Peptides against a protein of PDB entry 3C66. Designs and how they scored, part 27

Target 1, 189 residues: chain A of PDB entry 3C66
Amino acid sequence: KSWANLFEKNDFFFRYKFYLEITAYTRGSDEQHLKWSGLVESKVRLLVMKLEVLAGIKIAHPFTKPFESSYCCPTEDDYEMIQDKYGSHKTETALNALKLVTDENKEEESIKDAPKAYLSTMYIGLDFNIENKKEKVDIHIPCTEFVNLCRSFNEDYGDHKVFNLALRFVKGYDLPDEVFDENEKRPSK

## One batch from the design tools (peptide; aimed at target 1 L20 V147 L165 L167)

Design b2_p18_5_s4 (made by RFdiffusion4, then SolubleMPNN; from b2_p18_5, 7 letters changed)
Fold by OpenDDE base, seed 2:
Structure b2_p18_5_s4 (fold): chain B 189 residues (1-189), chain A 18 residues (1-18)
Amino acid sequence: as target 1 above (189 residues)
Amino acid sequence: SSAAATLFEGTGVFTPEE
């Protein structure tokens, strides 16, 4: 399939056994998040290029559309919890303790002016070229370089109280619910 | 580094057994 076919959701989240999740977090204003997430998203192609040249990587395909969510986030501990629990089906249920901001509730008095954490998540589908079971692929270097690239763009992005960036290696069966439609069955192990 | 801390431990290394 051509890269153009990856612009649509289609079967992207069923196509690979492994995914790299890139999540930009912002505890602040929507404007702050727009700038931060926009920067991160603009650099994803560079990460893909760095992944593709690794000998153990056969394919690195980005899903071009970000997934957006936001939560009422009254405390710093809540923000840390979001960063810890988001991005895995195994742990995402912990986020139910927080109020998810939706189009339906965003104008409610208790939500409208509440402190919020914003999340934008990009996905890269990965196919590995491993000949032997003993072989391993280390993606720390390109991932770290990516984080450094994003964080170094503006000194404000060094404020971890506001801006965060996490990369998570996830198996297809452990992808967050957000990537699947109601009529889609989660991939099996 | 601060950047490295943004990576989950399971993020960096792929093994075929996983």
Scores: peptide ipSAE 0.039, ipTM 0.693, DockQ to the pose 0.453
OpenDDE base, seeds 1, 3, 4, 5: peptide ipSAE 0.038, 0.029, 0.029, 0.038; ipTM 0.691, 0.661, 0.691, 0.691

Design b2_p18_6 (made by RFdiffusion4)
Pose (drawn by RFdiffusion4):
Structure b2_p18_6 (pose): chain A 189 residues (1-189), chain P 18 residues (1-18)
Amino acid sequence: as target 1 above (189 residues)
Amino acid sequence: FQAKSVTNWDQFVFVPEE
């Protein structure tokens, strides 16, 4: 074999059938999003611990990098549709109605200056100890406990017209395009 | 002193596919 093989990119987004995504939103400024997403990102490891001790959870595997994007966001209505539509491949297409900030256009006049909404998503891939028969698995408490941990007493993130946090349980075939690079086909049926 | 959660909490009760 060769050195090139050792350094082959991991296949995180193909190896699990289930993912938990944690999303921090900011309809505000760049630094408002830096602090906010920074706080949320700092708590994600705790959710891994809370989840992984559970009977039923075989593994809660965090990816090493947040996925980031921002859109020009004129209206409150837009910020809301972003929250609604972002996260699932079935629905993320609706985001095409808004201008996405890219490598090419981040420097343009009508974009550099426009108000923006910011997204920061982390992925926890899940695998399960499948109990007995096909049964429901409830991981609600550790998810809400995680949410309650996303707080600061010296910084108010209470204005939801600005700051928001969301979590999604998303099957592998339904992961957002952003997680697969130019090479990779996405998982199927 | 925390942000609003806009999570769909019904997604955290589910049946894993085999």

Design b2_p18_6_s1 (made by RFdiffusion4, then SolubleMPNN; from b2_p18_6, 11 letters changed)
Fold by OpenDDE base, seed 4:
Structure b2_p18_6_s1 (fold): chain B 189 residues (1-189), chain A 18 residues (1-18)
Amino acid sequence: as target 1 above (189 residues)
Amino acid sequence: MKPRDVSDWSEFSFIPEE
């Protein structure tokens, strides 16, 4: 199916058993994040193209929109925790220890001037060619190439105190809660 | 900070049916 047919958000996170999550992290200004996340997002299509040519991958479909979130992030340890815990339903509850920035609270004095970590997450749904043989799929190469491409674009993006990029392979039942509407039931194993 | 480009590299080499 054409990527154009994937615009219906409604079943994307139920359609695949496996997802690749690509998260751009920024602990800094909103402007820094916009530049970094925009770059990462612009390169996702290249990653998809590299995934699609792998023999074990039948389909690699990007979700068209990023998921945006931000947390009050007072310390570097908090930033490390966000990067460790985000992107999996199993671990995301640890993020409840941090203040999620929302439209409702962003103007609160304690939040407005607080250091923030910004997150932009792109999803790629993966379908594998499982039919004939349990062949090992290895997506390290295209993922590494993608990371290198993003990091090499500007030397400033080498500052891991500010800019981070994470790729996570996630099963559909372990997707973060943010990808589901309140009325949607999470996929079961 | 240590580069965290991949959460778990071991997850990127797998048999999809597992």
Scores: peptide ipSAE 0.228, ipTM 0.826, DockQ to the pose 0.484
OpenDDE base, seeds 1, 2, 3, 5: peptide ipSAE 0.213, 0.234, 0.215, 0.221; ipTM 0.815, 0.832, 0.816, 0.808; seeds 2, 5 fail the geometry check

Design b2_p18_6_s2 (made by RFdiffusion4, then SolubleMPNN; from b2_p18_6, 10 letters changed)
Fold by OpenDDE base, seed 3:
Structure b2_p18_6_s2 (fold): chain B 189 residues (1-189), chain A 18 residues (1-18)
Amino acid sequence: as target 1 above (189 residues)
Amino acid sequence: MKAKDVSDWSEFSFIPDE
């Protein structure tokens, strides 16, 4: 099967038991987010290459498209809450306390001029060499290198009040609802 | 598990279970 067929959305989030989520957060302008998320996205391929060479990792496949969302984010506490709760089905319901920006509501005056947190999330499907031996996997090394690479690109990205980056290791049954279509059923435990 | 870029990455050392 060609790589192109592997990236058809239809089975990516059902193919793997494990995923690495990479989320770029921006509490600021859309322009700031586009620069930050675009940088993070541009480096994901380097992370994949570093993951693939780890003895415990059989496959690391990136999903080709980011998931984009934004919330009205009036306070720093709201921004911390978003960063804590986002990226897991178990915790994402806490985000219902915030106003999600949608195409239907973005032109409302109360939303248009409100402070926003922007989120861009990339997914990597992971297959591990677990069949033959239980090997310890140290994904913290390539992940730390990836974060340092993103943060060191521009001094402005050192402002944690505006720019943040998080990685989450998640099981398929705990993926956010955003990755599934309305007609798709979440993977069971 | 979740890590922010300023967090302890030691939790990202694990044995995957099915």
Scores: peptide ipSAE 0.225, ipTM 0.798, DockQ to the pose 0.342
OpenDDE base, seeds 1, 2, 4, 5: peptide ipSAE 0.194, 0.201, 0.195, 0.207; ipTM 0.778, 0.781, 0.769, 0.785; seeds 2, 4 fail the geometry check

Design b2_p18_6_s3 (made by RFdiffusion4, then SolubleMPNN; from b2_p18_6, 6 letters changed)
Fold by OpenDDE base, seed 5:
Order: sequence, then C-alpha cells, then structure tokens
Structure b2_p18_6_s3 (fold): chain B 189 residues (1-189), chain A 18 residues (1-18)
Amino acid sequence: as target 1 above (189 residues)
Amino acid sequence: HMAKDVTDWSQFVFIPEE
C-alpha cells in the first residue's frame, strides 16, 4: 500500500496489532477543552519521535485526526467513571449509563445546560521489533515525559477536577467501537 | 517528578504478544 493510504481510517485501525491512545479530558467549558486538547494534540509529534528511537519499536504512526466526544457529566464520580472506562471495548459499555452528547441532541435544554465532560482522543499505531518473544518493551519514559510536558504548560492544567490526560496501551481487537464504521468488523484476537 | 494523572503506568512495561 502507498504511504498516502496509511492514514485512511479503514486502513489505520486494521494495520497495527497495538495502539497507544492519548485522551485529553475536560470537565468544564468548550473553550477550556479546545485549549487543553489543542495543546495535547500539538505535542503528539514529539511523543512519536521519542517512541521511534526506541530499539523495540519499528514504527510509530499517529492518526492525523482526533476523535471527539462529550458526555453529560453531573458529578465528579461520573467524571472518574468516564476516565476509568473509556478507551477499550472491554469497558466502554459502562459509558452507556451516561448521556452521550450528539449533534442531534446537543440543543435539547436538558443537555445544553448540563455540565459536560469533553474527550479528545489521538491514536498512535505501533509496530514492534519482535526478535525474541520474551523481550520486554518499556515505553514508560517517553509517555511520562509527554504527560509532564502537557501538564507543565499552564498551572491551570494541574487541576485534576477539570483537566485530565490519559495514555492507554490497547490491542487492535480491543479498540473502542468509535474507530470502526457500523459495517466494519473489529479485528479478532 | 512524574505528574499525577489517571494513567496506569504499569501497562507501559510489557512483552508484545503476537
């Protein structure tokens, strides 16, 4: 396949066995989320560069566009639940207890005025140099440096009640349903 | 200093399974 096709949605989420998910969370205003998610997204390239130089990583390819979602989030417990359950097919069904904000319902009075949690999720496809089936890979350092870089940009981003950032290592068969079209079958184990 | 966040850092030390 040509390089140009690597970043098409249908090719990207079937191409790799492993993905790194980067999710920026905001429980606040849309403006707060735009600033926070925009900052996180702007730093993804630096994370990719740091991953690519690791001996165990053959390729780290970012998907070019974030996935955007928002939920009605009336309580702090709801916000904690979103952060715990989002990002894997195994756990995402718990989010059905919350009201997903959609283009169809966003103008409803009960949704418009409700507190919201905003999510922006970036994906990095990972290909590993698996020469030894027992070789340990450690991506902790680049990921930690990335989180610290984002959090240190503004003092306001230290407020975990409003701003959060999560990285999740996910296998292709456990990607969230949002990355697939309704007519697509998720990868099998 | 590692920033406190919602990330479970234990997941980043792994053996890739085919």
Scores: peptide ipSAE 0.195, ipTM 0.762, DockQ to the pose 0.561
OpenDDE base, seeds 1, 2, 3, 4: peptide ipSAE 0.183, 0.176, 0.155, 0.189; ipTM 0.750, 0.758, 0.739, 0.765; seed 4 fails the geometry check

Design b2_p18_6_s4 (made by RFdiffusion4, then SolubleMPNN; from b2_p18_6, 8 letters changed)
Fold by OpenDDE base, seed 2:
Structure b2_p18_6_s4 (fold): chain B 189 residues (1-189), chain A 18 residues (1-18)
Amino acid sequence: as target 1 above (189 residues)
Amino acid sequence: MMPKDVSNWSEFVFIPEE
């Protein structure tokens, strides 16, 4: 099976017990987000390579497509709330307080001219070597290196008022609803 | 201080469950 076939949405979010979520946030223009998210996405392969060489990690498989969303984000507090609540089923309901931008509403005057937060999220499925030893796995190092790599690319990306990056370690049962189709049941604990 | 760029930083150290 080609790598492309391994990353079909159909079972990716059911295949692993653990996922690493990588979200690029931009509170600014769509052009700013395109550059930032594109950069982050381009570096995910390097993170995968660094994860794969860890003794406790058997497999690190990136999902090939980002999940994209945008919200009307009138305040910095709203932007902080998005970053805090996004990426977990336990907390994502808080985002319902914000106006989600859709193809149907994007041309509304109140939305078109509103400040926006853009989100692009990449997922890495993780499988672990559990057979030999229940050894502690630590992914801080590769994740920190990845963040530094993204942030160091351009000085503008150091502006946390505009550009943010989050890495979240998530169990399959706590994945955001966006990764599942309407007919799919969330994985159980 | 938890890096702003990492959510649930404490969970990045774990023992994989079967």
Scores: peptide ipSAE 0.273, ipTM 0.823, DockQ to the pose 0.447
OpenDDE base, seeds 1, 3, 4, 5: peptide ipSAE 0.226, 0.259, 0.267, 0.293; ipTM 0.789, 0.810, 0.814, 0.814; seeds 4, 5 fail the geometry check

Design b2_p18_7 (made by RFdiffusion4)
Pose (drawn by RFdiffusion4):
Structure b2_p18_7 (pose): chain A 189 residues (1-189), chain P 18 residues (1-18)
Amino acid sequence: as target 1 above (189 residues)
Amino acid sequence: SEPIVVPSGLMHFKPLSS
């Protein structure tokens, strides 16, 4: 074999059938999002610990990098549809109605200056100890405990017209396009 | 076979105030 093989990109978004995504939103400034997403990102490892000790959870595997994006966001209505529509491949298409900030346009006049909404998403890939027959698996408490941990006593993130946090359980074929690069086809049926 | 995971879908939360 060759050195090029050792350094082949990992296949995180193909190896699991289930993913838990944690999303921090900011309809505000760049630094408001830096602090906010920074806080949330600092707690994600704790969710891994809380999840992984559970009977039923074989592994809770965090990816190493948050997925970031921002959109020009004039109205409260837009910020809300972003939260509603973002996270699933079935629905993320509705985000095309808003202007996405890119490598090419981040420097443009009508974009550099426009109010923006910011997203930061982390992925925890899940694998399961399948109990007996096809049964429901409840991981709600560790998810809400994680949410309650996303707080600061010296910084108010209470204005939800500005700051928001969301979690999704998303199957592999339904992961957002952003996680697969230019090479990779996405998982199927 | 696959488990039915709860919660499913979007879980949206308002942050706690200081």

Design b2_p18_7_s1 (made by RFdiffusion4, then SolubleMPNN; from b2_p18_7, 7 letters changed)
Fold by OpenDDE base, seed 2:
Structure b2_p18_7_s1 (fold): chain B 189 residues (1-189), chain A 18 residues (1-18)
Amino acid sequence: as target 1 above (189 residues)
Amino acid sequence: MEPIIEPSGLMKFNPLPA
């Protein structure tokens, strides 16, 4: 199936057992985040190409639309917590301690001018060639190269107090709630 | 049968050395 068929959310988050999440974080302005996340998004296809040539990876298909969210983030500790807990159904409940910015609340005085962390997340569905039970696939190298590529693009992106980039390998049943519609049931283990 | 992916889970990357 062509990548074109994956542009719609449809069954993308049910099609694969495994996903690689790429999240760009910004604790700053929306303008800063737009530039940073746009850069990261523009490089995802390069990561896909590097993943596809790894032994043991049969398919690496990107979901082309980013997921976007933002939280009130008053402290650096909160920002670290977001980076640690986001992207997994097992841990995302910890984010309930923070105020999620929504279209409904963004104009509230307590939220409008508050420090914020912005998140943009890209997903890659993975299929593996598992001939033998013990085959290991090392994704560390291509992921590191990807992060280095993004961060080296501009000196400002080296400021980890503002800009961060994390990757997470997750199973389909541990995908964040954001990827499912209200009427969709989370994949079972 | 599930593949062994390394590293598994969250990968946080420290700032690049200047």
Scores: peptide ipSAE 0.522, ipTM 0.886, DockQ to the pose 0.620
OpenDDE base, seeds 1, 3, 4, 5: peptide ipSAE 0.521, 0.521, 0.518, 0.520; ipTM 0.886, 0.886, 0.883, 0.886; seed 5 fails the geometry check

Design b2_p18_7_s2 (made by RFdiffusion4, then SolubleMPNN; from b2_p18_7, 5 letters changed)
Fold by OpenDDE base, seed 2:
Parts: structure tokens; C-alpha cells; sequence
Structure b2_p18_7_s2 (fold): chain B 189 residues (1-189), chain A 18 residues (1-18)
């Protein structure tokens, strides 16, 4: 299947049983987030290359467009909660306690000047070549190297109060609601 | 057969100690 066919959103989130999510977080300005997320996004191809050479990984295909969201984030505890709960259908309902910033509400006085957390999420679809049930695939090393690469680019990215980066390994049935259109049904277990 | 991925789930990374 050509890489070109992976650019169509239409079936990417149904093609794989497993996904790796990469989320860049910024509690600060939109400008800070654009720089941070843009850097992270520019390095995703390097992570893909490192995943493809792991024993047991047959395919690692990135979705080419990030998913963008932002929340009113008045406290550091709220920012930690976002990082813990985002990226899984099982846990994302906890984010309903926070105000999601939308095009409809962004100009409201209570939202416009409020502290915000910005999120940019990239997805990698994974297919595995595992002959035996006992085979383990360790993704910790390439993920750690990726995070270190991104954070070492600028000293400012060492400030975890502002900039964060998390990765999540998820099953297709546990993908966040944001990846599906209103007319699409979530994959079953 | 489902692969065993390590780690499975959320990976939070601490900032690099300067």
C-alpha cells in the first residue's frame, strides 16, 4: 500500500490494532506551543525509523496531520491531569472537568485571557510480526531517545512547568474520540 | 496473538536534568 493512501484520514484509525500516540503539551502562549509542537512533529519520522528496525515491528506508519486541542488550565494540578488522562478513551472523560477551548467559545472573556494548556498529538499505526505469544517488543529505548532529542533542542524545553512530551501505546478500541468522525463507529474489542 | 509491548500505556518522561 502506497504511503500516499495513509494520508487519507478515512481508514487510518481502523487499519491497525495498535497505535503509538505522541503528544506535545504547552502551558503557556500559543507562540510557545507552535514552536514546541512544530519541533516534535518534525522529529516523528526519526522515531518511525527507530521503531521500524525493532524486532517484532512489521510496520510503523505515521498519520501526517496533528490533532490540536486546548483547555483552560488554571492550575499545575490541572496540567498534570491533562497529561495523565488525555489520549485514551477510558480516561479522557476526566477532561470534561476542564473547559475545552473551541472556535465558538475562544472569544468569551472568561476564556480569552485564561491560562491555557495546548496539545498537539501525532499518531503512529503499528503492525507486529510476532510468531510466538511470548515475544516482547520493547519500545522504551526509541521513545526515550525521541523525547531526549526533542527536549535537548532548546534549554527552554527543559521547563516541565511549561513544556511536556508524552507517548502512549494504545489499542485501536481505546483511541480518543477526536480521531473519529461523527458518523464513524469506534473499533470493537 | 496480541504482542506484549513494554511499556504498555502512558509513558511520561521527566525533563532532562541539565
Amino acid sequence: as target 1 above (189 residues)
Amino acid sequence: MEPIIVPSGLMKFNPLSA
Scores: peptide ipSAE 0.521, ipTM 0.875, DockQ to the pose 0.619
OpenDDE base, seeds 1, 3, 4, 5: peptide ipSAE 0.518, 0.518, 0.510, 0.508; ipTM 0.871, 0.873, 0.867, 0.865; seed 1 fails the geometry check

Design b2_p18_7_s3 (made by RFdiffusion4, then SolubleMPNN; from b2_p18_7, 5 letters changed)
Fold by OpenDDE base, seed 4:
Structure b2_p18_7_s3 (fold): chain B 189 residues (1-189), chain A 18 residues (1-18)
Amino acid sequence: as target 1 above (189 residues)
Amino acid sequence: MEPIIVPSGLMRFKPLPA
């Protein structure tokens, strides 16, 4: 299969047992988020390179397109909840307490002028080369380096009240619903 | 065999020291 075919949405979220999610968060304007998420997205390839050299990682393939979402986020506590709960099927139901902004509702008065949290999420499919079950792959270092790289790029991105960046290691069956089409079944455990 | 990944799950990072 050509390199281009590897990144078709159609099977990407079924191809791997494990994924690393990179989510850029912005509680502010759409313009702020565009700049922040664009920066993060531009650096994902560097993270991939750092992951690929880890002895236990056989493959690290980024999905080329980000997933975009936004929520009405009236409080800092709501923003914290989004950062804690987003990106896992197990926890994403907690976000139902917040209003998801959609193309259908974005013009509603209660939503249009509301404070928002914007999310851009990148996915990396992971395949591991582990012979021994006791072998651990530590991804903390490359992930930390990646976050530091992004946050240090501009002083504004150090404002954690506005800009945040989280990573999540998830199993395929625990991917958030957003990665699947309505007609697609979630991978089994 | 499922690998043991550390850390597993959500990784949140403290703000950079000012």
Scores: peptide ipSAE 0.625, ipTM 0.917, DockQ to the pose 0.578
OpenDDE base, seeds 1, 2, 3, 5: peptide ipSAE 0.622, 0.621, 0.621, 0.623; ipTM 0.915, 0.915, 0.915, 0.916

Design b2_p18_7_s4 (made by RFdiffusion4, then SolubleMPNN; from b2_p18_7 with S1M H12R S17P S18A)
Fold by OpenDDE base, seed 1:
Structure b2_p18_7_s4 (fold): chain B 189 residues (1-189), chain A 18 residues (1-18)
Amino acid sequence: as target 1 above (189 residues)
Amino acid sequence: MEPIVVPSGLMRFKPLPA
């Protein structure tokens, strides 16, 4: 398939059995999130390069477009819940307890001035070498280096009450609902 | 057989040492 076909949303999230999710979180202003998420997105290519050289990884292919969402986030506990539950189909239903900000509701008085958590999520599709399927692939080092790179870029990004960055290794059948269109069936196990 | 990837699932990182 051509390079162009790899970046079609519908094909990308069915192409791989495994994905690495990168989510930038901001509990603050939209402006703060724009700067933070933009920085994280700009560094994803470096993580891809580090993943590609691992013996067990055959392909690491980034999806170039981020997924954006925001929630009303009145407490620090709510912010922790978002960071723990987001990015997995198994756990994302817990976020239904929070108010999702949409284009339809963003101007409501109860939402407009409310504290918010902003999320930007990048996806990397992973294909593994058959010969190495029995071997453990350790992605801890490249992921840690990536997080350290992003957080060290600006002193403000060290404030974990505002800025956070999480990674999640997921199977295709456990991708969050956001990656599928309404008419698409989730991949089976 | 599926590859064994470590860590599996969610990875949260402690704040950088001040």
Scores: peptide ipSAE 0.667, ipTM 0.926, DockQ to the pose 0.552
OpenDDE base, seeds 2, 3, 4, 5: peptide ipSAE 0.659, 0.667, 0.663, 0.665; ipTM 0.924, 0.926, 0.926, 0.926; seed 2 fails the geometry check

Design b2_p18_8 (made by RFdiffusion4)
Pose (drawn by RFdiffusion4):
Structure b2_p18_8 (pose): chain A 189 residues (1-189), chain P 18 residues (1-18)
Amino acid sequence: as target 1 above (189 residues)
Amino acid sequence: FMAKATIFDGTTVFTLEE
């Protein structure tokens, strides 16, 4: 074999059938999002611990990098559709109605200056100890406990016209395009 | 001193098949 093989990119977004995504939103400024997403990101490891001790959870595997994007966001209505539509491949297409900030256009006049909404998503891939027969598995409490941990007493993130946090349980085939690079086809049926 | 949170349907409770 060769050195090139050892350094082959991991296949995180193909190896699990289930993912938990944690999303921090900011309809505000760059530094408002830096602090906010920074706080949320600092708590994600705790959710891994809370989840992984559970009977039923075989593994809660965090990816090493948040997925970031921002859109020009004129209206409150837009910020809301971003939260609604972002996170699933079935729905993320609706985001094409808004201008996405890219490598090419981040420097353009009508974009550099426009109000923006910011996204920061982390992924926890899940695998399960499948109990007995096909049964429901409830991981609600550790998810809400994680949410309650996303707070600061010296910084108010209470204005939801600005700051928001969301979690999604998304099957592998339904992961957002952003997680697969130019090479990779996405998982199927 | 915390942001509004949304946990989407089926995020915490779901059925696993054999």

Design b2_p18_8_s1 (made by RFdiffusion4, then SolubleMPNN; from b2_p18_8, 6 letters changed)
Fold by OpenDDE base, seed 4:
Structure b2_p18_8_s1 (fold): chain B 189 residues (1-189), chain A 18 residues (1-18)
Amino acid sequence: as target 1 above (189 residues)
Amino acid sequence: MRAKARIFEGSTVFELEE
């Protein structure tokens, strides 16, 4: 099964009303993040499988490409802020207080040697079955199992000062800016 | 459908309702 054949990249973030964001955070070295995010990304398919079997979920469709970003993160408070504010258009403006690391600025002296927070984010588009207006779909079990799976893989990942993992349920109109091209308009409510 | 949830370190419950 190839998920990549099920959708076009161009409309993935316009296709669904709901998305599940999976973000691996690392405040440490690039090497640490590569290992951590790589692990998380490698397990996303398992989460998708668990979501797909839920009666209330019609489709759980992973976007195959991770979104990578990093910020200068001089303090632990900054790291907490990133984890709190990232992943929603409503709150992501708070991240403007931090310096986003880019290819253009990564070699600047003030950035090159600064502490970094690295982010890798995977997205799953969700389509739900509407069986009952009062029906609740609980996705916390598969999500929790996923987090536990990732965190328990290596003892090092228990250090929350360095490694974190968050799952956020987001409506399409509230997706972070990163998922859209410069010429794309954000989905409407 | 109504949903507002974020899971940090497996501590959050996601519940979706219409």
Scores: peptide ipSAE 0.041, ipTM 0.697, DockQ to the pose 0.125
OpenDDE base, seeds 1, 2, 3, 5: peptide ipSAE 0.038, 0.027, 0.032, 0.031; ipTM 0.685, 0.624, 0.647, 0.638; seed 5 fails the geometry check

Design b2_p18_8_s2 (made by RFdiffusion4, then SolubleMPNN; from b2_p18_8, 7 letters changed)
Fold by OpenDDE base, seed 3:
Structure b2_p18_8_s2 (fold): chain B 189 residues (1-189), chain A 18 residues (1-18)
Amino acid sequence: as target 1 above (189 residues)
Amino acid sequence: MRARARIFEGATVFELEE
């Protein structure tokens, strides 16, 4: 059975206390983002494998469906703000200052040709070993390998003005709103 | 590129180092 068959959207974001978010950012064309995000997504399984062998991690389960969003991003400062604020419920409200691109508004003249930042986010649910739960788990090696693998695939991906990659560790109650359906309640602290 | 992240009880941001 594939991982896609093992996990249902209905309870994945309630199953774990901790999640690792992997977000591919692109300030450019949708074609650029498609290539970049596709590459990142293709390497997530390798990261999972490397995480699973760490003593402090009992299980690392990927949610196979990426979450997609895009914002009008007129300036580089806006792009940095997106990268800083996205991925946490505590800070994501700052993104309200930017125009979210939707199917309803994407054809508007002010949005259609505007500079955009594209986001694709993959989630990994994490369960820690009890004996190591209170100890910090250093994921430097697997994350370094993952980032290097993504960035080195094409020299163009070295342009941080266009392509970026970030990983964020969050608790379930601090997951972004995007992962929950309208009728779902956010996990409590 | 190098990256360092430590997972512990709490939210944290993964640090990227070039």
Scores: peptide ipSAE 0.038, ipTM 0.652, DockQ to the pose 0.106
OpenDDE base, seeds 1, 2, 4, 5: peptide ipSAE 0.031, 0.037, 0.037, 0.033; ipTM 0.642, 0.680, 0.646, 0.652

Design b2_p18_8_s3 (made by RFdiffusion4, then SolubleMPNN; from b2_p18_8, 8 letters changed)
Fold by OpenDDE base, seed 4:
Structure b2_p18_8_s3 (fold): chain B 189 residues (1-189), chain A 18 residues (1-18)
Amino acid sequence: as target 1 above (189 residues)
Amino acid sequence: MKPAARIFEGATVFELEE
């Protein structure tokens, strides 16, 4: 099946029971984030290829467009909270304590000049190969290799105060609200 | 060494029967 058909949102976030979220975080400038997230995004296809060859994974399909968000992030604790809470519907409500930067508010003085955390999130839909009678699939190796690949690309990306990367396995019903349109209902358990 | 990335425990191993 052509990946081209997956470039559109369509029913992508309803199609799979499980998703792997790859989020690039940057607490710094927009320029720094552009470089970091661009690198991460460029490597996602390699991760997909490594996932697809695992015996327990039948399909690993990327949603090719990143989801972009940014928060006012005045402290390192806020940055840690973002990294901890983002990417799950169960936990994302904690982020309501932070100011989400939007096109409507980005020019406000209190937001424009505030320290920010930038997020770019890629999604991979996962389908299982149940024929292998495996109870569990371990994706630790390909995920670790991916992380190492991204982090080792430039020494600057080793600065965890600025650049971070997270991989989160999420069930469809626990996807963040951002992936759904206002008129869409999230998948049920 | 600080972990190179945040890999959530649930992200590395998943059960096929869930």
Scores: peptide ipSAE 0.085, ipTM 0.706, DockQ to the pose 0.522
OpenDDE base, seeds 1, 2, 3, 5: peptide ipSAE 0.042, 0.071, 0.082, 0.067; ipTM 0.637, 0.693, 0.699, 0.689; seeds 2, 3 fail the geometry check

